# Peptides against a protein of PDB entry 3PBP, part 67

Target 1, 203 residues: chain A of PDB entry 3PBP
Amino acid sequence: LNEKDLNLILNKSLVMYESLDSTTDVIVKRNVIKQLQFVSKLHENWNSRFGKVDIQKEYRLAKVQGPFTINPFPGELYDYTATNIATILIDNGQNEIVCVSFDDGSLILLFKDLEMSMSWDVDNYVYNNSLVLIERVKLQREIKSLITLPEQLGKLYVISDNIIQQVNFMSWASTLSKCINESDLNPLAGLKFESKLEDIATI
Target 2, 203 residues: chain A of PDB entry 3PBP as posed
Amino acid sequence: LNEKDLNLILNKSLVMYESLDSTTDVIVKRNVIKQLQFVSKLHENWNSRFGKVDIQKEYRLAKVQGPFTINPFPGELYDYTATNIATILIDNGQNEIVCVSFDDGSLILLFKDLEMSMSWDVDNYVYNNSLVLIERVKLQREIKSLITLPEQLGKLYVISDNIIQQVNFMSWASTLSKSINESDLNPLAGLKFESKLEDIATI

## One batch from the design tools (peptide; made by RFdiffusion4, then SolubleMPNN)

Design b2_p10_5_s4 (from b2_p10_5, 5 letters changed)
Fold by OpenDDE base, seed 1:
Structure b2_p10_5_s4 (fold): chain B 203 residues (1-203), chain A 10 residues (1-10)
Amino acid sequence: as target 1 above (203 residues)
Amino acid sequence: SLGDLLLKLY
């Protein structure tokens, strides 16, 4: 966490607060207001020289976020169980893809397009809890683990029995990153969300 | 939203 990150979180929290109106759910209002209060205090108490901030005890009692939804959820996966999760950076900012594996050998690549506050007051805070399905990659093997390397943007390593495979989604993730950063969705028109799967090593 | 656009692909 650095000053730039704090400013980003503050800006996000302000935007969320400004989106509140008379029709907004009371639970959402409470969480967004408390989020803004928390971030504002963090920013006020930030010591840039030491990279430290004092957090009041009351804010340390945040609840677990979720559950999350996946839209659309592949109907076939209702019969299977999620096994691994990983987050992969797609740029040098903070844009990320969430990857979830299933015990059928499927990988789903997900994007969180909406900002969500922390859950402060209630369990099961579900506002803006939707993840968008971008791609389903089907592997015909049992997935043991998911590995990411910070220096390798848009790459996921899948470890199965006797093989390591790379999933490379930069073919579309570079365009997605650009669209997010420039606030222009036009380049997504006609984009194919197809990742490249390559064998890296036999183990 | 980006999500809405992505959903239109289905």
Scores: peptide ipSAE 0.038, ipTM 0.668, DockQ to the pose 0.860
Fold by OpenDDE base, seed 3:
Structure b2_p10_5_s4 (fold): chain B 203 residues (1-203), chain A 10 residues (1-10)
Amino acid sequence: as target 1 above (203 residues)
Amino acid sequence: SLGDLLLKLY
């Protein structure tokens, strides 16, 4: 965590707070308000010289977020089990794709559309818990591990029995990043969500 | 939302 990241989290928490209205569920309101209070206190107590923040005890009692849903969920994957998960940055502004592998050799690339607060008061906090399916990549291999490299945006390394493969999705992720950062969805029109698969090494 | 738009692209 650095000052830039803290400011980003504060801005996100403010936007989330500003999205509340008279129709918003009371539990959601409570969690979003608590989120903003937490981040605001973090910002006030930020020691930039040491990169440290003192977190009050009341905020250390946060609960687990989720469960999450995937939309649409590929029908074929109901018969299979998820094996690995990774997050891949698509820009330097902390926009990321979630990748999940399955034991059929599929990779699904997922986007978190809506911001979700921490769960402060309730178990099973599920507001804005949907992930959007962007792409399914079928490798037809047993996937053992998923690796990401911090300085390689929009790239995922897939380790199977005898091969390392790179999945590169920057062909569409750069456009997606631009749409998010500029709040302009027009560039998504006609965009193909097709990643490039390349063999990197035999192992 | 962006997700709604993405879903319409299928």
Scores: peptide ipSAE 0.038, ipTM 0.672, DockQ to the pose 0.834
Fold by OpenDDE base, seed 2:
Parts: C-alpha cells; structure tokens; sequence
Structure b2_p10_5_s4 (fold): chain B 203 residues (1-203), chain A 10 residues (1-10)
C-alpha cells in the first residue's frame, strides 16, 4: 500500500458513499459508511516516510466478501471444479481481469462489473457480487498453475504437464481499459473477445 | 453498467 493506492481507495469509497440514497438497502449503507470511515482513518494515520498505516482493532475483524456469481456461467462447468485463480492487470490504472481455471482445462476470463465494499457488518455480503464472463478459453489440458508478470499487461501464463502457454487478451483488453477509463462503452460495440494462445516453452 | 453491456454481447 502506498499513498497513491490509499487515495484511490478513498476516492472509490467516496463515490460509493455518494451513490447512497433513501432506497439503498440498510446493509449496503452500513457497509459503505464503515468503508469510508475505515479508509478515512487510514488516511489520517498514514505515515508516508515508512509507507505504513496503523489499522485500528475494530477494522481488523472484517468479514469475508461473497459468495460471487459469474454471469453467464457456462452450463458445462457446473460439473467441474475450479482449480486456480489469478488476477491480471490490463492497464496501469488498476483495471484487472480475473481468471479462473477448471479441471476440464477451461479458463474463464471475468470482469468485476461493479465496485464492492468490504464486508464489515455481515457474513455473506453479496451486494454487487457479480462477475461478468468475457471469454472462455478451452485448453484441453490439466492446468497446474497460473502465472502473471506485473510488467506484462493482459497476459496470463498457463503451466500444464509439459508446456507453458501464454494467453494474451490485450486484443480486447486495451479497448476495455479505454472504455472504463473514459466512461465510454461505444468502443465495445463489435469488439471480438478472442484471446491469443501461444506455446512458450516445453517443459 | 459495463457488465450489462457485456451481457448483451451474448
């Protein structure tokens, strides 16, 4: 955590707070308010010299977020088990794709549509818990691990029994990043969500 | 939302 990241979280928390109205669910209101209180206190206690913050004890007992939903969920994957998860940055602004592998050799690339607060009050906090399916990549291999490199945006390395493959989704992720950052969805029209698969090494 | 738009692509 650095000052820039803290400021970003603060700004996000403020935007979430400002989105609250009289119709917002009480649980959501409580979580968003507590989120803002938490981040504000962190900001007050930020020590830039040492790159650290003091976290008050009451905020250390945050609860688990989720469960999450995937929409649409591929029907075939109901019979299979998720094996690995990775997050891949698509830009330097902290936009990311979530990748989940399954034991059928599938990779699903997911986007977090809406911002979610930390869960402060209740277990199973499910407000804005939807992940959007962007692409399913079928590798037809047993996936052992997923690797990302911080300097390589929109790239995922998949390790199988005897091969390392690269999944490169920058063909569409660059456009997605632009849409998010500019708040303009028009460039998504006609966009093909097809990643490139390349063999990198035999092992 | 962006998600709603993405869902329309299916």
Amino acid sequence: as target 1 above (203 residues)
Amino acid sequence: SLGDLLLKLY
Scores: peptide ipSAE 0.038, ipTM 0.669, DockQ to the pose 0.874
Fold by OpenDDE base, seed 5:
Structure b2_p10_5_s4 (fold): chain B 203 residues (1-203), chain A 10 residues (1-10)
Amino acid sequence: as target 1 above (203 residues)
Amino acid sequence: SLGDLLLKLY
């Protein structure tokens, strides 16, 4: 964690807080408020020289976020099990794609549309827990691992028994990044969400 | 939302 990251989290927490209204669920309000309180205290007590912050016990007891949903969920995948998860940066502004692999050899590329607070008070905190399906890539092989390289935006390396493949989704992710950063969704109209698959090495 | 837009593309 650095100062830039802390500021980003603070800004996100403020935006979430400002989005609260009379119709917002009480559990959501509590979590968002506690999120803002935590981040605000963290920011106040930030020691940039040592990267140290004193975190009160109550915030160290944060709970697991989720469950998450995928929308739309491919019907064929109900019979299969998720095997790996990775996050892939698509720009230097911390926009990311979530990738989930399945034991049928599918890769699901997902976007987190909405910001979600940490779960502070309740188990199974599910507000803004929907991930949007962007693309399904069918490799039709057993996926052993997913590897990402921070210096390689919009690239995922898929390791199978005898091959390393690269999934490159920058063909659409560059446009998506631009849309997010500029708050203009118009360029998404007619965009084809098809990643490039390339064999990198046989192993 | 972006999600809503993406869903409309299907």
Scores: peptide ipSAE 0.041, ipTM 0.674, DockQ to the pose 0.871

Design b2_p10_6_s1 (from b2_p10_6, 4 letters changed)
Fold by OpenDDE base, seed 2:
Structure b2_p10_6_s1 (fold): chain B 203 residues (1-203), chain A 10 residues (1-10)
Amino acid sequence: as target 1 above (203 residues)
Amino acid sequence: NILEAVRNKI
């Protein structure tokens, strides 16, 4: 965590707070307010010289976020089990794709389209808990591991029994990153969400 | 290098 990242989290927390109205659920209001209070206190206690923040004990008891939903969920994957998960950065900000593998050899590429606060008070905090299905890649092999390299945006490496494959989704993820950063989704209209699969090495 | 990353993860 650096000052830039802290400012970004503060701005996100402010935007979430400003989105609250009289119709917002009380649990959501409480979580968003508590998040803003937490991040504000973090900012006040930020020691730039050491990159350290003192976190008050009351905020150390945050609950697990989720469960999450995947929309749309591929119906055939109900018969299969998720095996691996990875998060892949698509830009030098904080925009990321979530990848989940299944035991049928499928990869699903997912996007968190809605901002979700930390869960502070309640278990099973499910406000804005959806993930958008972007793409399903069928590898037709058992997926042993997922690897990402921080210097390689929009690339996922898939390890199977005898092969390392690269999934490269920058063909669409660069546009997605731009749309998010500019708050304009129009460039996604007619975009093909087709990742490139390449064999990198035999194991 | 991906091969190094794989070796470090295994």
Scores: peptide ipSAE 0.068, ipTM 0.783, DockQ to the pose 0.021
Fold by OpenDDE base, seed 4:
Structure b2_p10_6_s1 (fold): chain B 203 residues (1-203), chain A 10 residues (1-10)
Amino acid sequence: as target 1 above (203 residues)
Amino acid sequence: NILEAVRNKI
C-alpha cells in the first residue's frame, strides 16, 4: 500500500458513501459508513516516511465478504468444482479481472462491475456481490495453480503437470480498462472477448 | 522470471 493506493481506496469509499440514500438498506449503510470511517482513519494515520498505516483493533475484526454470484454462470460448470482463484491487474490503476479455475480444465474470467465494502457488522454481506462472466477458456487439462505477475498486465500463468501456459487477455482488457476509467461503455460494443493461449515452458 | 515465480509457489 502506497499513498496513491490509499487515496484511491479513500475515493472509492467516498463514492460508495455518496451513493447512499433513503432507500438504501440499513445494513448496507452501516457497512459503507464503517468502510469510509476505516479508510479515513487509515489516511489520517498514514506515515509516508515509513510507508506504514496503523489499523485500530476494531477494524481488524472485519468479516468475510460474500458469498458472490457469477452472471451468467456456465451451466456445465455446476458439475465441477472450483480449484483456484487469482486476481489479475489490467492497468496501472486498480482495475482487475478475477479468474477462477475448475477441475474440468476451464478458466472463467470475471469482472466486478460494482464496488463492495468490507463486511464490518454482519455475516454474509451480499450487497454488490455480483461478478460478470467475461470469458471461459477451456484448457482441457488439470490446473494445479494460477500465477500472476504484477508487472505483467492482463496475463495469467496456468500451471499444469508438465506445462506452463500464458493466458493473455489484453486484447479486450485494454478496452475494458479504458471503458472503466473513462466511464464510457460504448467501446465494449462488438468487442470480442477472446484471450490468447500460448505455451511458455514445459516442466 | 515466471520459472522463479513457479518455484516459489510450489
Scores: peptide ipSAE 0.063, ipTM 0.782, DockQ to the pose 0.022
Fold by OpenDDE base, seed 5:
Structure b2_p10_6_s1 (fold): chain B 203 residues (1-203), chain A 10 residues (1-10)
Amino acid sequence: as target 1 above (203 residues)
Amino acid sequence: NILEAVRNKI
C-alpha cells in the first residue's frame, strides 16, 4: 500500500458512499459506511515514511466477500469445474481482467464492472458481486495452471501437459481500458472480443 | 521470463 493506492481506495469508498440512497439495502449501507470509516481512519493515520497504519481491531474482523456470479454464464460450463483463477492487468492503473479456467479446457475472461466494498458485518456479502463475461476461449486441453507476468499487460499464459500457450487480449482490452478511464463506453459497441492464442513453447 | 515462471511453478 502506498499513498496513491490509499487515495484511490478513499476515492472509491467516497463514490460508493455518495451512491447510497433511501432504496439501498441496509446491509449495503452498513458495509459501505464501514468501508469509508476504515479507509478514512487509514488515511488519517497514514505514515508514509514507514508505510504503516494502525488498524483498529474492529476492522481486522472483515468477512469473506462473495459469492460471485458470472453473467451470462455459459450453460455448458455447469457440467464442469473451475480449476484456476488469475487476474491480469490491462493498463498501468488498476483495471484488470479476471480469468477462470475450467476442466473442459475453457477460459472465461471476466470484468468487474461494479465496485464492491469489503464485507465488514456479514458473511456472504453479495452487493455488486457480478462479473461480466467478455470472452470464452476454448483450448480443448487440460489446463494445469495460469501464469501472468506483471510487465506484460493483457497477456495470460496457459500451461497444459505439453504446451505453454499465450492468450493475448490487448486487441480489445486496450479499448476497454480507455473506455473505463474516460468513462465513455461507446467504443465497446463495435468491439470484437476475440483474443489471440499463440503457442509459446512445448514442454 | 515465462519459462522461468513455469519452472518455478512445476
Scores: peptide ipSAE 0.074, ipTM 0.788, DockQ to the pose 0.021
Fold by OpenDDE base, seed 1:
Structure b2_p10_6_s1 (fold): chain B 203 residues (1-203), chain A 10 residues (1-10)
Amino acid sequence: as target 1 above (203 residues)
Amino acid sequence: NILEAVRNKI
């Protein structure tokens, strides 16, 4: 956590707070307010010299977020089990794709389109818990593990049997990153969400 | 290197 990251979290928490109205669920209001209070205190107590903040004990007891939903969920995957999860950076601004593998050899590439607060009061906080399905990649192999390299944006390495494959989604993720950063969705119109699969090594 | 990353994970 640096000053830039702290300012980003504060801005996100303010936007979430400003989105609250009379129709917002009471649990959501309470969580968003507590988040803003936490982040504000965090910002006030920020020691730039040491990159440290004293966090009060009450805020250290945050609850688990989720469960998450996937929309649309591929109907065929209801018969299969998720095996691995990875998060892949698509830019230097911390925009991320979530990848989940299944025991049918499928990879799903997911995007979190909505901001979610931390869960402060309740277990299973499910407000803005949706993930958007971008792409399903079918490898037709047993997926043993997923690997990411921080220096390699928009790349996922899949280990299956004796083969390492690269999934490269920068063909669309560069456009997605631009859309997020510029707050303009127009470049997504007509974009093909097709990742490149390449064999890297036999192991 | 991906091979090094694999070796470190397995």
Scores: peptide ipSAE 0.074, ipTM 0.787, DockQ to the pose 0.021

Design b2_p10_6_s2 (from b2_p10_6, 4 letters changed)
Fold by OpenDDE base, seed 3:
Structure b2_p10_6_s2 (fold): chain B 203 residues (1-203), chain A 10 residues (1-10)
Amino acid sequence: as target 1 above (203 residues)
Amino acid sequence: NILKAVENKI
């Protein structure tokens, strides 16, 4: 966590607070208000020289977020089990894709389209718990592991028995990153969500 | 080792 990241989290928490209205669920209001209070206190107590913050005990008692849903969930994958998960940065602003592998050799690329607060008071906090399915890549191989490289945006390495493959989704992820950062979704119209698969090495 | 092999090949 650096000052830039802290300011980003504060801005996200403010936008989330400003989205609250008279129709918003009381549990959601409590969690969003608690989120803003936490991040505001974190910002006030930020020591940039040491990169340290003292977190009050009341905020250290946060609960687990989720469960999460995938929309649309591929009907064929109901008969299969998820095997690996990875997060892949698409820019230097903390925008990321979630990748999940299945035992049928599928990869699903997922996006968190809605911001979710921490769970402060309740178990099973499920407000804005959906992930959007962007793409399904069928590898027709047993996927052993998923690897990401910190300096390689929009790239996922898939390890199978005898091969390392690269999934490169920057063809669409660069546009998605731009849309998020500029708050303009128009460039997504007509965009093809087709990743490039390349064989990198035999193992 | 695999990470370094991938990093060295790219």
Scores: peptide ipSAE 0.024, ipTM 0.556, DockQ to the pose 0.021
Fold by OpenDDE base, seed 4:
Structure b2_p10_6_s2 (fold): chain B 203 residues (1-203), chain A 10 residues (1-10)
Amino acid sequence: as target 1 above (203 residues)
Amino acid sequence: NILKAVENKI
């Protein structure tokens, strides 16, 4: 966490707070308000000299977020088990893709299109908990682990028993990043969500 | 070992 990241989280928390209205669910209101209070206190307690922030005990009692939904969920994957999860940065901001692997050798690339607060006071906080399916990559291998490198945008390394493969999705993720950052989704129209698979190393 | 193998081939 650096000052830039903290400011971005604060701005996101403010936007979430400003989106609250009379029709917003009370649980959502409480969580978004608590989120803003947390991030504001975090910002106030930011020590730029040491890159440290003190978190008050009351905010350390956050609950687990979710469950999450995936839309659309590939029907074939109901017969299989999710094995690994990773997040992959697509830009030098905070835009990321969520990747989930399955025991059929599938990777699903997911996007969180909606911002959500932490869960502060309730279990099963499910507001804005949907993930959008972007792509399914079929590796036809047993996936042992997923590796991401923060300096390598839009790249996922998939480790199987005898091979490391790179999934590179920057062909579409660069456009997605632009669309998010510019708040314009028009460039996504007609975009092909096809990642490149490359063998990197034999293990 | 695996991370180093990835780092050395990139």
Scores: peptide ipSAE 0.025, ipTM 0.570, DockQ to the pose 0.021
Fold by OpenDDE base, seed 1:
Structure b2_p10_6_s2 (fold): chain B 203 residues (1-203), chain A 10 residues (1-10)
Amino acid sequence: as target 1 above (203 residues)
Amino acid sequence: NILKAVENKI
């Protein structure tokens, strides 16, 4: 956490607060207000020289976020169990793809299109808890683990029995990153969400 | 070991 990250979180928290209206759910209002109060206090108490902030005990008792939903959820995957999860950076900012593997050998690539506050007051905070399904990659093998390398944007390494495969999604993730950063979704029109699968090593 | 194998082949 640095000053730039704090400013980003503050700006996100302000935008969430400004989106509140008379129709917004009371639980959402409470969480967004408490989020803004927390981040504002963090920013005020930020010691840039030492990279330290004193966090009051009341804010350390944040609850678990979720459950999350996946939209659309592939109907075939209701019969299978999720096995691994990884987060992959797509740019030098904080834009990320979430990958989940299943015991059928499927990988789903997910994007969080909505900002969500921390859960401060209630368990099971579910506002903006949706993940967008971008792509399903079918591997005809048992997935043992998922590996990411921080220096390798938009790449996921899949370890299976006797093989390491790379999933490279930069063909579309570079465009997605641009759309997010420029707040323009037009370049997504007609974009194919097809990742490249390559064998890297036999184990 | 696996991470190094990945790092060395890329």
Scores: peptide ipSAE 0.026, ipTM 0.565, DockQ to the pose 0.021
Fold by OpenDDE base, seed 5:
Structure b2_p10_6_s2 (fold): chain B 203 residues (1-203), chain A 10 residues (1-10)
Amino acid sequence: as target 1 above (203 residues)
Amino acid sequence: NILKAVENKI
């Protein structure tokens, strides 16, 4: 965690707080308020020289976020099991794609369109827990592992028994990154979400 | 090392 990351988390926490209204669920209000309180205290006590912050016990007891949903979920994948998960940066602004592999050899590329607070008070905190399905890539292979390289934006390496394949989604992810950063989703209209698959190595 | 095999072909 650096000062830039802390400021980003603070800004996100403020935006979440400002989005609260009279119709917002009480559990959501509590979690968002506690998120903002945590990040604010973290910011106040931030020592950049040592990267040390004293975190009160109440915030160290944060719970697991989720469960998450995928929308739309491909009906064919109800019969299959998720095997791997990876996050892939699409820009230098911390925008990322979530990738999930399945035992049918499918890769699902997902986007988190909504900000979600940490779960501070309750188990199974499910507010803004949806992930948007962008693309399904069918490899028809047993996927052993997913590898990402931080210096390689919008690239995922898929390892199977005999092959390493690259999935390159920068054809659409560059537009998505721009849309997020500019707060304009219009360029997504008519965008083709098709990644390039390339064989990198036989193993 | 799989990472090295990827790095050498990029």
Scores: peptide ipSAE 0.026, ipTM 0.572, DockQ to the pose 0.021

Design b2_p10_6_s3 (from b2_p10_6, 4 letters changed)
Fold by OpenDDE base, seed 4:
Structure b2_p10_6_s3 (fold): chain B 203 residues (1-203), chain A 10 residues (1-10)
Amino acid sequence: as target 1 above (203 residues)
Amino acid sequence: YILEAVRNKI
């Protein structure tokens, strides 16, 4: 955690708070308010020299977020089990793609389009728990592991048997990053969500 | 370089 990350989390928490209205569920209101209070206190107690924050006891007991939903979920994948999960940075602003692998050798690339607060008070906090399916990549291999490199934006390394493959989704992820950062979805119109698959090495 | 970085994470 650095000052930049803390400021980003604070800004996200403020935006979530500002989105609250009279129609918002009481549980959501409580969680969003508590998150803003938490992050605000962290910011106030931030010691940049030591990279330290004081966390009060009342905030140390967070609940599990989720379950999450995937929309749309590929019907064929109901017959298979998810095997691996990874998060891949698409820019230096901390926008991320979630990748999940399945036993059929599929990779699904997912986007979290809505901000989700931490769960503070309730189990199974499901507000804004949807993930958007962007792309399904079919490797037709047993996927053993998913590897990401922080310096390799929009790239996922897939290990299967004796092969390392690269999935490169920067062809569309650069546009997605721009849309998020500029709050303009127009450039997504007509964009093809087709990642490049390349064999990198034999193991 | 990349291959070594990937291998080091395995």
Scores: peptide ipSAE 0.029, ipTM 0.720, DockQ to the pose 0.022
Fold by OpenDDE base, seed 5:
Structure b2_p10_6_s3 (fold): chain B 203 residues (1-203), chain A 10 residues (1-10)
Amino acid sequence: as target 1 above (203 residues)
Amino acid sequence: YILEAVRNKI
């Protein structure tokens, strides 16, 4: 954790807090408030020289977030099992795509469009637990592993029995990154969410 | 480079 990341988490926590209203669920209110309290205390006690802070015991016992939903979920994938997960950066910020493979050889590309707090008080914290389905890539191969390279934005390497394939989604991910960073969704209109699949090597 | 980086993660 660095100061930039801490400031980003603080800003996100403030925005979440400011979005609370009279209609917001009490569990959500509690979690968002506790999130803001945690991050604020973290920020106040931040030692930039050591990147260290004392965390109170009450915040050390965070609960598990989720379960998560995928929307829309491809109906065919109900008969199959997820095999691998990877997260891929699409810019030099913190915008990421979540990739999940299935045993039918499908790869789904997902986006977390909504921010969520940690779960502090309850198990199965499900507020803003949706992932947006962007694309389904059908590889028609058994996917053994998903590899990402930190220096390669918007690229995923898929390893099968005899081949390494690259999935390159920068054709749309660059536009998505811009839309998020500029808070302008207009460029998403008419955008084709079609990734490039390329054979890299036989193994 | 890329191929070696991918191979080293396998």
Scores: peptide ipSAE 0.024, ipTM 0.682, DockQ to the pose 0.022
Fold by OpenDDE base, seed 3:
Structure b2_p10_6_s3 (fold): chain B 203 residues (1-203), chain A 10 residues (1-10)
Amino acid sequence: as target 1 above (203 residues)
Amino acid sequence: YILEAVRNKI
């Protein structure tokens, strides 16, 4: 955590707070308010020299976020089990793709289109818990592991029994990154979400 | 480099 990241989280928390209205669920209100309080206190107590802040006990026991939903979910994947998860940076910011593998040899590439607060009070905090399905890649192999390299934007390495494959999605992820950063989704219209699969090495 | 980095994460 650095000052830039803290400011970003503060701004996101403020936007979430400002989105609250009389119709907003009480659990959501509580979580958003607590998040804003937490981040505000962190910001006030931020020691830039040491990169340290004291966290009060009331904020140390945050709950797990989720469960998450995938929309649309491929119907055939209900018969299969998710095996691996990875997050892949698409830019030098905070924009990430979530990748999940299944035991049928499928990869799904997912995007979180909505900001979600931490869960502070309740288990199974599900406000803004959707993930958008961008692409399904069928490898027809048993996927053992997913590897990402911080210096390799928009690239996922898939390890199978005898091969390392690269999934490269920068063909569309560069456009997605631009759309997010510019707050303009128009360039996504008509974009093909087709990743490039390449064999990198035999194991 | 990439292969070594990948291997080191397995």
Scores: peptide ipSAE 0.026, ipTM 0.698, DockQ to the pose 0.022
Fold by OpenDDE base, seed 1:
Structure b2_p10_6_s3 (fold): chain B 203 residues (1-203), chain A 10 residues (1-10)
Amino acid sequence: as target 1 above (203 residues)
Amino acid sequence: YILEAVRNKI
């Protein structure tokens, strides 16, 4: 954790807090308030010289977030099991795509469009737990592993029995990154979400 | 480079 990341988390926590209203669920209010309190205390106790912060014991027992939903979920994938997960950066601003493989040889590319607070008090915290389906890539292979390289923005390496393939989604992810950073989704209208699949090597 | 980096993560 660095000061930039801490400021980002603080800003996200403030935005979540400011979005609370009289209609917001009490569990959501409690979690968002507790997160803002945690991050604020974390910021106050930040030691810039050592990059260290003392975390109070009460905040160390955070619960698991989720389950997550995928929307829309491809109906044919109900018969199959997810096998691998990876996250891929699309820019230097920490925007990322979530990739999930299935045992039918499908790869789904997902985006988290909503910020989710940590779960502090309850199990199965599901507020803003949706992931948007952007693309489904059918590889027609058994997917053994998903590999990412930090220096390779918008690229996923898929390993099967006999081949390494690259999935490159920068054709649309560059536009998505721009839309997020500019807070304007209009450039996504009419954009084709078609990734490039390329054979890299035989194993 | 990339192939070697991918292979080293397998």
Scores: peptide ipSAE 0.029, ipTM 0.710, DockQ to the pose 0.022

